# Ledger of designs, part 2: peptides against a protein of PDB entry 6MBK

Target 1, 240 residues: chain A of PDB entry 6MBK
Amino acid sequence: GFEMVNFKEEGFGLRATRDIKAEELFLWVPRKLLMTVESAKNSVLGPLYSQDRILQAMGNIALAFHLLCERASPNSFWQPYIQTLPSEYDTPLYFEEDEVRYLQSTQAIHDVFSQYKNTARQYAYFYKVIQTHPHANKLPLKDSFTYEDYRWAVSSVMTRQNQIPTEDGSRVTLALIPLWDMCNHTNGLITTGYNLEDDRCECVALQDFRAGEQIYIFYGTRSNAEFVIHSGFFFDNNSH

## One batch from the design tools (peptide; aimed at target 1 N118 V157 T159)

Design b1_p9_1_s1 (made by RFdiffusion4, then SolubleMPNN; from b1_p9_1, 3 letters changed)
Fold by OpenDDE base, seed 1:
Structure b1_p9_1_s1 (fold): chain B 240 residues (1-240), chain A 9 residues (1-9)
Amino acid sequence: as target 1 above (240 residues)
Amino acid sequence: PIERVFLDV
């Protein structure tokens, strides 16, 4: 019912291969295909996770390291997904000086500086951890962990992370949702949920999409400033 | 419901 296509300006997105009606369940992703904090804990990262307080406290960082470990693993199940991710982002961590200067007139500049500072500090911390911690020895990134690697992973997670329920539905966790996260943003309502009975993410069409049209979803209510800070783009028709 | 989560670094 859909295919991945590289759209100009928007990058990769999903295109309908048939007519899809509004509210039709056209896409679902089982939990086993997701990159989650739990899958990170169950991976080669698990032993380090169990010993590092920051990884335990910050699920987004756990996902970032999970992503890096899997990227560095040639036989990773998620290689097809990882290869579809952008190599660079338009997030503040990639801003040029002129872009930063432009934002100096806005309150967003404080968030830009915070992201840069925090990311740099985190990198420095984890560089030392990877070099010295006994449970880091088996990580595939042991000998290849640069700031550029970390910046990329953090930005990937920042732009794509979602909250989903745990298997028992008692709490929430963080997840990257392959295939689904290829949908680009448009104004509307949230049309994705989690089906605990079938243990999968489910997405229904926001509107009618004809064969050949790009399939859009609504990421959530955000200001343009928030889109820039967290997703690296403006949305001109943003209702917020 | 699932939406993008804008969590700070």
Scores: peptide ipSAE 0.298, ipTM 0.893, DockQ to the pose 0.941
OpenDDE base, seeds 2, 3, 4, 5: peptide ipSAE 0.278, 0.286, 0.278, 0.287; ipTM 0.888, 0.889, 0.887, 0.891

Design b1_p9_1_s2 (made by RFdiffusion4, then SolubleMPNN; from b1_p9_1, 4 letters changed)
Fold by OpenDDE base, seed 1:
Structure b1_p9_1_s2 (fold): chain B 240 residues (1-240), chain A 9 residues (1-9)
Amino acid sequence: as target 1 above (240 residues)
Amino acid sequence: PIELVFLDV
């Protein structure tokens, strides 16, 4: 019912190939297609993950490294997804001097500086880990781990991470949701949930879309999108 | 569009 299209100015998005009605389940993504903390643990990163307390404690960083490892892996299942990701982001880590200067008069400047400092420290830490830890030797990024790589991965995760239930539904975990996160944003209600029975993310149409129209979804707080685990869908107009 | 978001660290 949809296709990936590279829209001018907006980048990649989804276009309807048929008429889609409001509330129609038009998109679902099984867990097996998601990049999750669990998939990170089950990847080449797994051995290092099991030995590094920061990776274990910070799922977002685990996802970032998972993303980097998969990007560096030619045979990665997620290569098609990764290739759709932006090369640069409008996140604070990419702010130019003028943008930072603009924010100096705002309260956001403290967050920006914190981001810079924390990310730099994390990079330094993990650079050392990758260079010295025995379980890092086989990581595809060992000889190619720059700050630019790290800030890209962190920014990718920061802008795209979502909370989903664990397989047993007992707790939540973090995930990148391929295909789904290609939807561009519009104002509205969150129309995405997680179906535990079918073990998949499900997205229903926010409105009617005609064939040929771009499909827009409201994500709310994108970097921390929370699905309604027990009720399926959360309908709120809380914006970013 | 990509929005300005802060990573929790």
Scores: peptide ipSAE 0.031, ipTM 0.708, DockQ to the pose 0.164
OpenDDE base, seeds 2, 3, 4, 5: peptide ipSAE 0.034, 0.029, 0.028, 0.031; ipTM 0.728, 0.685, 0.696, 0.706; seeds 2, 5 fail the geometry check

Design b1_p9_1_s3 (made by RFdiffusion4, then SolubleMPNN; from b1_p9_1, 5 letters changed)
Fold by OpenDDE base, seed 2:
Structure b1_p9_1_s3 (fold): chain B 240 residues (1-240), chain A 9 residues (1-9)
Amino acid sequence: as target 1 above (240 residues)
Amino acid sequence: PIELVFQDV
């Protein structure tokens, strides 16, 4: 009931191909389609992951490297998804000199500098790991790992990572959710959850959408990469 | 996507 469209000024989004009613389950994404820490462990990155404490401790970095490895793999299952990702982001890591200068008058400058320093330090660490670790030899990025690559991957994960339950529901893990994360944002309530019985992300319509309209969702507070795992959906009854 | 802070663990 939807299609990917490149909207002017908004970039890629989802457009309804039919009328969609509020609260209708219009989009679901099975676990097997997600890029997760588990899929990273099961990929060419797996051997390195199993021996690097930072990859094990920081699932977001694991996802970043997973994303880079898959991007560098022409036959990757996720190529169609990866090609939809922006080449640049509006994150601090992409700020121009003038933007940084502007922020010098604000408290935000300290966070920007911290992010720069942390990202640079991580890059330097993993550059050395990739050059020296035996299990890095099979990585497709072995001879092509630049700061620009890392900056892009980190920014991609930073803006798109979500917490989802493990298969048994006992813990949470991190995931990138293809198709779903192409929905652009609007104000409202969270209408996405994870169905453990069917092992899939499920999104219901925030409001009625007509055929040809862009489908928007409410991201909620995603600073902690939180994905709504509560039973039931929160709908704004005023959207009717 | 939205602007987020990359959280270090």
Scores: peptide ipSAE 0.030, ipTM 0.701, DockQ to the pose 0.184
OpenDDE base, seeds 1, 3, 4, 5: peptide ipSAE 0.026, 0.025, 0.025, 0.028; ipTM 0.693, 0.677, 0.672, 0.696

Design b1_p9_1_s4 (made by RFdiffusion4, then SolubleMPNN; from b1_p9_1, 5 letters changed)
Fold by OpenDDE base, seed 5:
Structure b1_p9_1_s4 (fold): chain B 240 residues (1-240), chain A 9 residues (1-9)
Amino acid sequence: as target 1 above (240 residues)
Amino acid sequence: PISLVFLDV
């Protein structure tokens, strides 16, 4: 029902190959295809994860390292997904001096500096861990772990991470959702949820799309989709 | 953008 297309102005997106009706389930992504904290634990990163308290406490950092390890692995299942990710971002970690100077007159400068400082400190910590920890020896990034790598991974996770339920639905975890996050965004209602019975992320069409049209979704006011486990697709049932 | 408050470690 859809295909990946590189749109000149918007980058990669999804295009309908047939007519799709509003509220039609056109896209689903099984848990096994997601990059999650759990898949990080089950990867080459697992042994290090099991011994590092920061990786255990910060699922976003675990995802960042998972992304870096998979990017450095030629045979990674997620290579096709990773290759679609931007090489650079318009996030504060990529701001040039002139952009930072412009923000110096605003309260946002404190958040930018905080993000820079925190990211730099995390990099320094994990650089030491990768150089000294026995379980880091098998990581494909051991000899090629730069600040630029870490900055990229952090920015990728920051812009694309989502909250999904655990397999048993008892807790929330973090995930990158391949294919789904290729949809460009428009104003509207959140039409993505997680189906625990089928163990998959599900996306229904925001509106009618004709064959050949780009498929847009609404991701909310935040860059990350929050899956509300308890509420089905909040269609405002304003009809009753 | 969800500001990942990456904790200062």
Scores: peptide ipSAE 0.264, ipTM 0.880, DockQ to the pose 0.120
OpenDDE base, seeds 1, 2, 3, 4: peptide ipSAE 0.211, 0.028, 0.236, 0.049; ipTM 0.841, 0.681, 0.861, 0.777

Design b1_p9_2 (made by RFdiffusion4)
Pose (drawn by RFdiffusion4):
Structure b1_p9_2 (pose): chain A 240 residues (1-240), chain P 9 residues (1-9)
Amino acid sequence: as target 1 above (240 residues)
Amino acid sequence: SHFLPREML
């Protein structure tokens, strides 16, 4: 019912190959396909996760390393997902100095500075940990772990991650949801939820989509400052 | 700092 298309404005997204009515359940993704903090713990990253206090406290950083470890694993279950991810992003981590300079004197620039400093600090910290701590000597990253790798990983997580209930429903965790996460954003209401009975992520159409029209979802009631800093885009006519 | 996740139902 859909195909991948490279749109000028949004980059790659989903396009309808048939008419899709509003409120139609048109997209579902089972839990097995998701990359989660739990799958990160049970992966080759597990030994380091158990020893490093930062990875235990910061599931988003745990997901970034999970993404890097699986990217460096030729036989990873998630290789189909990793190979279709973007190689670059428009998060401010990628901006030139003069591009950030336009933000001087604004409310938004402080968070750009924090993002930069936090990412650089994390890279330097984990570089040292991976190169010296025994619990990381079997990681794929020991051979090569560049700043570009880390920038890509945290950008992949911040622009795509989601909260979902745990498999039991009592807690929440962070996850990457393949296929569905290729949908771009438009104004509207959240129409994606987690179905605990079928144990899958389900998405109903936000609006009618004719064949040939791009399929959009509503990401959330975020500001443009949040979209730019964490999602890497500015949304014209953001009603929120 | 924590990244902002996308919202769901």
Fold by OpenDDE base, seed 4:
Formats: C-alpha cells, sequence, structure tokens
Structure b1_p9_2 (fold): chain B 240 residues (1-240), chain A 9 residues (1-9)
C-alpha cells in the first residue's frame, strides 16, 4: 500500500499507493530485516565485537560499525536500505564553525561539544583498533576508515536507532528499521510497536492517507534542542 | 526519513 519516493525537500519518504485508513496496519518489518546489535555480532564484525569492550558496551557504536561494514560489502543484504540513507547529515557533527558559534548562545552547545569530543575520541580509538587488532584484518574498512566514514555512520545511527525487544523479550536492544525509518515526521501519537508474537515491528497509520499522499509518523516528543542535537533540524510545528 | 530517533511503544 506504499512506495518509496524521493521528495524534494524531505528526501526519501513513503507515499501511499492506495487509501490507508487511520489505525490500519500498513507497514511491518520482521526482525530478520533489521540491522541490530545481534546482526552486527553475527556479521564480519562479530570476531572484533567479541574482543572489544566498547563495541560490547555501546550498541550504537556496534551499529555504526555494522553499517560501515555492510556499506563496504557489495553483496550486503542491506545495500538497498543503505543506498537510501543520506550521504550527509545536518546533525551537529556536520556543523560549520558559524553554526557552532550560533549555538553558543543556546543550552544545546554543551551537548554539541560533547558529541564532537566523544565522536573524535571514538574515531581515534577505533582507528587504532582497526590498524592493530587481528580481528580487524577481515573488515572491509581495514584499509579505508576515515573520520568522514565514522561521522556518517554515527550520524546515521544517531538519527535512526530504535529500541526493540530482544527475541525472547527479556531485554531491549538497538536496531535500525529499514523501510519504516523512511517515514518522515509529523505531529501526533506514536503508532509503532513491536509484536513479539510475530517478531516484527508494526506501524499503524496515524491518520487517513489518500493514494498519492506522503505517509508520516510521529517520531516522539522532542524539544527543539533535541531536534538539533539528534536530528539536525528544527520542526516548526513542534509543540515543545 | 528525517534525522530523529523514532520512538516505539
Amino acid sequence: as target 1 above (240 residues)
Amino acid sequence: SHFLPREML
């Protein structure tokens, strides 16, 4: 009932191919299609993951490296998804000096600086790991791991990571949810959940959508500062 | 595909 479309201002989004009614389950994504910490562990990254404490402790970094490894793998199952991701982001990690200076008058500046410092430290750490660790030799990024690569991957994960239950439902884990994360944001209510019985993400329509209309979801309550920090944009209709 | 973590229920 939908198709991926490149919208001029919003980038990729989903467009209804038929009328969709409010509360209709129009989209579901099985666990097997998700990029998760578990899929990272089961990938070419797995041996390094098993030996690196930071990858083990920080699921978002594990996802970032998983994303980089899969991007560098021509036969990756997730190539179609990865190719839909932005090549660059408007997140703080991409801010120019003047944009950072503008933020100095805001409370967000401390979080921006923290993000910069953390990302730089992580890159420096993992650059050394990739150069020296035996299990890194098989990674497709072994000979090409730039700050730009890492910045992109971290930004991709930062803007798209979701918490989902583990397969047994006992814990939460992090995931990128292909197709679903193509939905652009509008104000409303959260209409996505995880169905453990069917082991899938399920999204119901926030409202009626006519054939040809873009399908929007509500990403959750965010402050403007959170939009900047996590998303790199301001949402004018943000009520918070 | 905007740059926000998407919350789920």
Scores: peptide ipSAE 0.182, ipTM 0.806, DockQ to the pose 0.389
OpenDDE base, seeds 1, 2, 3, 5: peptide ipSAE 0.088, 0.177, 0.171, 0.035; ipTM 0.789, 0.803, 0.806, 0.730; seed 3 fails the geometry check

Design b1_p9_2_s1 (made by RFdiffusion4, then SolubleMPNN; from b1_p9_2, 6 letters changed)
Fold by OpenDDE base, seed 1:
Structure b1_p9_2_s1 (fold): chain B 240 residues (1-240), chain A 9 residues (1-9)
Amino acid sequence: as target 1 above (240 residues)
Amino acid sequence: MEGIPRALL
């Protein structure tokens, strides 16, 4: 009942191909289609993951490396998804000097600087790991791991990561949710959940959408500062 | 079912 469309000003989004009623389950994404920490562990990254404490401790970094490995893999199952991702982001890691200067007057500046520092440190660490670790030799990014690559992956994960339950429902893990994360944001209520019985993410319509209308979801409660930090924008209709 | 908030774009 929907299609991917490149909207002017908004980039890629989902458009309804038929009338969708409020609360209608219009979109679901099975676990097998998700990029998760578990799929990272089960990928070419797995051997390195099993021996690197930072990858193990920081699921977002594991996802970032998973994303990079899959991007570098021509036959990756996730290539169609990866190709829909922005090549650059409006997130702080991409801010120009003038944008950073603008933020100096805001409370966000400290978080921005922290992101810069942390990301740089992580890159330096993993560059060394990739160069020296025995299990890094087979990574498709072994000879192509730049800061730009890492910045992109970290930003991709930062802007798209979601908590989902583990398969047994006992814990939470991190996931990128292809197709679903194409929905652009509007104010409202969270309408996505995880169905453990069917092992899938499920999204119900926030409102009625007519055929031809863009399908929006509510990303969750965020402060304007969080929008800036995580997305580089202020949402005018943000009630927080 | 706990809702899944999406990270921001």
Scores: peptide ipSAE 0.353, ipTM 0.874, DockQ to the pose 0.191
OpenDDE base, seeds 2, 3, 4, 5: peptide ipSAE 0.038, 0.038, 0.079, 0.083; ipTM 0.726, 0.739, 0.745, 0.761

Design b1_p9_2_s2 (made by RFdiffusion4, then SolubleMPNN; from b1_p9_2, 6 letters changed)
Fold by OpenDDE base, seed 3:
Structure b1_p9_2_s2 (fold): chain B 240 residues (1-240), chain A 9 residues (1-9)
Amino acid sequence: as target 1 above (240 residues)
Amino acid sequence: MEAIPRSLL
């Protein structure tokens, strides 16, 4: 028993509606509710995906376009989830000139410039694809694909993508996990996993939570460098 | 059950 609440200082999170005990399975999300590379392939994006090597090779970009297509679709199943996502992010793609100047004194500046350059190149590539490819004609973003749209979608995926098993369990794929990803972070141990038998994500409580308390999870340990890298650029070997 | 970390930020 939990509910979505807008907390002061932390933004949206989950609040317990009853006492929850440590290690209790309090939250699960079936595969059918996830935004995945597979759901992208099964959407209006599917025909284009089947013809574009970059969408096929980069699951994070496939998810970004899936988000954009579903956001532009008033009847999308994921509208309630998409409306909970931030409109802007504190990622390097949103840094102002003064913030970039401050980072010039740090080693992080090279990663920031690389991310910005790669994102801009991807946008330019896909802008051309959307304008010229026959399978792009039915995309709801055909006449409204801006850099700001792409930046938002990429940043959303960067901050929320998760690795889950494929349906047959033979490989890993990428997913956005609605409702679960609303949990804010605290120090502890990873308490979320995938149950292949029931085909769902499962989250157990990190600690006891009382009715009315915010429910936290541990996102995992990240180095500052991993924080920048795992923020959305799976660099497969850039053979460019 | 394989652990699922959440992306940060």
Scores: peptide ipSAE 0.353, ipTM 0.889, DockQ to the pose 0.181
OpenDDE base, seeds 1, 2, 4, 5: peptide ipSAE 0.349, 0.148, 0.077, 0.082; ipTM 0.889, 0.803, 0.763, 0.765

Design b1_p9_2_s3 (made by RFdiffusion4, then SolubleMPNN; from b1_p9_2, 6 letters changed)
Fold by OpenDDE base, seed 1:
Structure b1_p9_2_s3 (fold): chain B 240 residues (1-240), chain A 9 residues (1-9)
Amino acid sequence: as target 1 above (240 residues)
Amino acid sequence: MAAIPRDLL
C-alpha cells in the first residue's frame, strides 16, 4: 500500500500506492526486522557488549555500534535500511561555527555543547576499547573507526531511536525501526504502537491518504528547541 | 526524511 519515494525538499518518505483510510493498519514491522539492543547483543558486537559497562548501560551507544558494525558488513541483513540513512545530518554534532553562534542566543546551546563534549569523550573511550579489547578484534570496524563514523552513528541513532517493549513485555529497550522511520512528520496524534502478541510495530494511518499522497505520521510533541537538538530544524507547524 | 525521534504509544 506504499512505496519509498525521494520527495523534493523532504528527502525520502513513504507514498501511498492506494487509498488508505484513517486508522487503517497500513504498516507493520516485525521485531526480527528491527535493529535493537538485543540484536546488537546477538551480533558480532555481543562479546564486547558483554564486557563493556558503557555499552550495557547506554542502549543508544550499543545501537550506534551495532549500526557501524552492520554498515561495515557487506552481507548485513540491514544493508538496504542502512543505505536509506543520510550520510550526514543537520544535528548539532554537524553544526558549523556560525550555527553554533546562532544557538548562543537560544536555550539549546547548553545541550549542544553537552553533545559535543559527550560524543568526543565517548569516541575517545571507544577508540581505545576497539584498539585494545580482545573482543574487538573481530569487529568489522576494527581498522576503520573514525570520529566521523561515530558521529554519524550517534546522529543516526539520536534521530531515529525508539523505545519498544522487550519480547516478554516486562521491560523497554531501544530500536531502530526500518521502513517505518521513513515517514515524515506532521501534526496529529501518535498512531504507532507495539503489538506484543504478534511481536511487531504497528502503524495506523493518521488520516485518509489518497493514492499518490505522502504518508505522514506525528513524531510526538516536541519543542522547537528539541527539534533543533535532534534534527537541526524548526517545525513551522509545531503547536508545542 | 525528518531526522527526529518518533514516539510510540
Scores: peptide ipSAE 0.333, ipTM 0.878, DockQ to the pose 0.356
OpenDDE base, seeds 2, 3, 4, 5: peptide ipSAE 0.306, 0.311, 0.041, 0.319; ipTM 0.865, 0.865, 0.766, 0.870; seeds 3, 5 fail the geometry check

Design b1_p9_2_s4 (made by RFdiffusion4, then SolubleMPNN; from b1_p9_2, 5 letters changed)
Fold by OpenDDE base, seed 3:
Structure b1_p9_2_s4 (fold): chain B 240 residues (1-240), chain A 9 residues (1-9)
Amino acid sequence: as target 1 above (240 residues)
Amino acid sequence: MEAIPRELL
């Protein structure tokens, strides 16, 4: 097995409680435990989702609102997972003025400004929706929806979202994968997939891990530019 | 906890 541990330099991660061999299936997460666009549709957000074109078009925003609604719900099934998430992120949406000034000398500045502008516009749009839409009255966010809330949720989804198959396997959808996403990164190969027959995410060990060692996974190859661009906003080509 | 997306096969 494994356990969640706070490591000195890396923050929270998973530690092996026994020897794990390379290629051993040591971790699986059933669909029912995932936060998905589908679970968002089936939540208190569902009525609003069914009426808002942006929520329907942008699964990452749907997940962000799902995360906010569940965070605001004391009895949420996902409270144990949500409490493990960082309260702040080292992403462009959290950059201070001096960090932004430093980036002005780089090509990344345009992407940072674009992300900030898009996030601010989305917040302004959804603030109005939450204040005026009839189906927003049941949301726990009705009287408490700040830019800081939205920034946190968007950043949480940005840094943790994964593509998985839909239940019927006909399409892809977006998910947050509790427990699994606690693994920290090392260089290697992708060792996680989705098993449609058993309807679960499955992770095999990248290498041998001894009892007491931290379990690492490979997140995938990312350039600095890809981190800035792909992490945040899947803009569907719909010019809004 | 690195602030980067994780990929699945």
Scores: peptide ipSAE 0.200, ipTM 0.816, DockQ to the pose 0.300
OpenDDE base, seeds 1, 2, 4, 5: peptide ipSAE 0.211, 0.191, 0.199, 0.200; ipTM 0.818, 0.814, 0.814, 0.813; seeds 1, 5 fail the geometry check

## One batch from the design tools (peptide; aimed at target 1 R160 Q163 I190 R222)

Design b1_p10_1 (made by RFdiffusion4)
Pose (drawn by RFdiffusion4):
Structure b1_p10_1 (pose): chain A 240 residues (1-240), chain P 10 residues (1-10)
Amino acid sequence: as target 1 above (240 residues)
Amino acid sequence: SSRVPVLRVY
């Protein structure tokens, strides 16, 4: 019912190949396909996850390393997903100095500075951990772990991650949801939820989509400062 | 059955 298309404005997204009515359940993704903090713990990253206090406290960082470890693993279950991810992003981590300079004197620039400093600190910290700590000597990253790798990983997580209930429903966790996460954003209401009975992520149409029209979802009631810093885009006419 | 909203996290 849909195909991947490279749109000028939003980059790659989903386009309808048939008419899709509003409220139609048109997209579902089972839990097995998701990359979660739990799958990160049970992966080759597990030995380091158990020893490193930062990875235990910060599921978003755990997902970034999970993404890097699997990217460096030729036989990863998630290779189809990793190979279709973008190679670059428009998060401020990628901005030139003069591009950030336009934000001087604004409320938003402080968070740009924090993002930069946090990412650089994390890279330097984990570079040292991977090169020296025994619990990381079997990681794929020991051979090569560049700043570009880390910038890409945290940018992939921040622009795509989601909160889902745990398999039991009593807790929440962070996850990457393949296929569905290719939908771009428009104004509207959240129409994506997690179905605990079928154990899958489900998305109903936000609005009518005719064949040939791009399929959009509503990402959330975020400000443009949040969209720029964490999602890497500015949304014209953001009603929120 | 009910649905738990999937929320993007920043």
Fold by OpenDDE base, seed 5:
Structure b1_p10_1 (fold): chain B 240 residues (1-240), chain A 10 residues (1-10)
Amino acid sequence: as target 1 above (240 residues)
Amino acid sequence: SSRVPVLRVY
């Protein structure tokens, strides 16, 4: 019903291969295909995760390290997904001096500075952990863990992380959702949910899409400032 | 089927 396409201005997206009707379930992703905090715990990162309080407390950082470990693993199940991710982002962590200067006129500057400081502190902390912790010895990051690596992973997670239910539905966890997160953004309503019975993410069409049209989703309720901070883009038609 | 909303985490 859809295919991956590299669109000129928007990068990778999904294109309909047939007519899709509004509210039609056109895309689903089983839990086993997701990159989750749980899959991080069950990966090569697991031993370190079990010993590091920050990884345990901050699921987004756990996902970032999971992403880095899998990227460095040639046989990773998620290689096809990881290869679709941008190598760089237009998020504040990548801003040049001029871009930061433009933000000085906005309240977002304080959040940008905070994010930068936090990211730098986290990198410094985990650099030391990777160099000294016994359970870090088997990580593919042991000999190569740069700020650029960490910045990329954090930015990838920041722009793509989602809350999903745990397998038993009792709690919420964090996930990257391959294939689904290739849909580019448009204004609308949330059309993605998690089906606990079938243990999968489900996406229904926001509107009718004709064969050959790009399939868009709504990423959620965010202000333009939040989009800049978290996704690196400004959306003129944002209703917030 | 019941769906739990999937949300982007900020």
Scores: peptide ipSAE 0.070, ipTM 0.773, DockQ to the pose 0.943
OpenDDE base, seeds 1, 2, 3, 4: peptide ipSAE 0.061, 0.074, 0.060, 0.061; ipTM 0.770, 0.778, 0.767, 0.755; seeds 1, 2, 3, 4 fail the geometry check

Design b1_p10_1_s1 (made by RFdiffusion4, then SolubleMPNN; from b1_p10_1, 4 letters changed)
Fold by OpenDDE base, seed 1:
Structure b1_p10_1_s1 (fold): chain B 240 residues (1-240), chain A 10 residues (1-10)
Amino acid sequence: as target 1 above (240 residues)
Amino acid sequence: SSLVPVRHVL
């Protein structure tokens, strides 16, 4: 019902291969295909995760390291997904001096500086952890962990992380949702839910899409400032 | 069954 297409201005997105009606379930992603905090715990990162309080407390960082470990693993199940991710982002961690200067006139500058500072501190912390912690010895990134790697992973997670229920539905966790997250953003309503019975993410169409049209989803209630800080873009018709 | 809404998290 859809295919991945490189839309020159928007990058990769999903295009309908047939007519899709509003509210039609056109896309689902089983839990086993998701990159989650749980899959991170079950990976080569698991032993380190069990011993590091920051990884345990900050699921987004756990996902970032999971992403880096899988990227560095040639046999990773998620290689096809990882290869579709941008190599760079328009997020504040990638801002050039001119972009930072522009933001100096806005309140966003404080958040940008905070994000940069926090990310740098996290990198410094984890660089030491990876070099010294006994459970880091088997990590594929041990001998190749640069700030650029960390910046990329953090930005990838920042732009793509989602809250989903745990398998038993008792709590929430964080997930990257392959294929689904290839849908570009439009204004609207949340049309993705998690089906606990079938253990999958389910996306229904926000509107009618004709064959050949790009399929858009709504990322959620965000201000343009929040989109810039967390997703690296403005949405002109954002009502928030 | 009811779906749990999936949302991007900042």
Scores: peptide ipSAE 0.507, ipTM 0.916, DockQ to the pose 0.936
OpenDDE base, seeds 2, 3, 4, 5: peptide ipSAE 0.480, 0.496, 0.036, 0.500; ipTM 0.912, 0.914, 0.734, 0.917; seeds 3, 4, 5 fail the geometry check

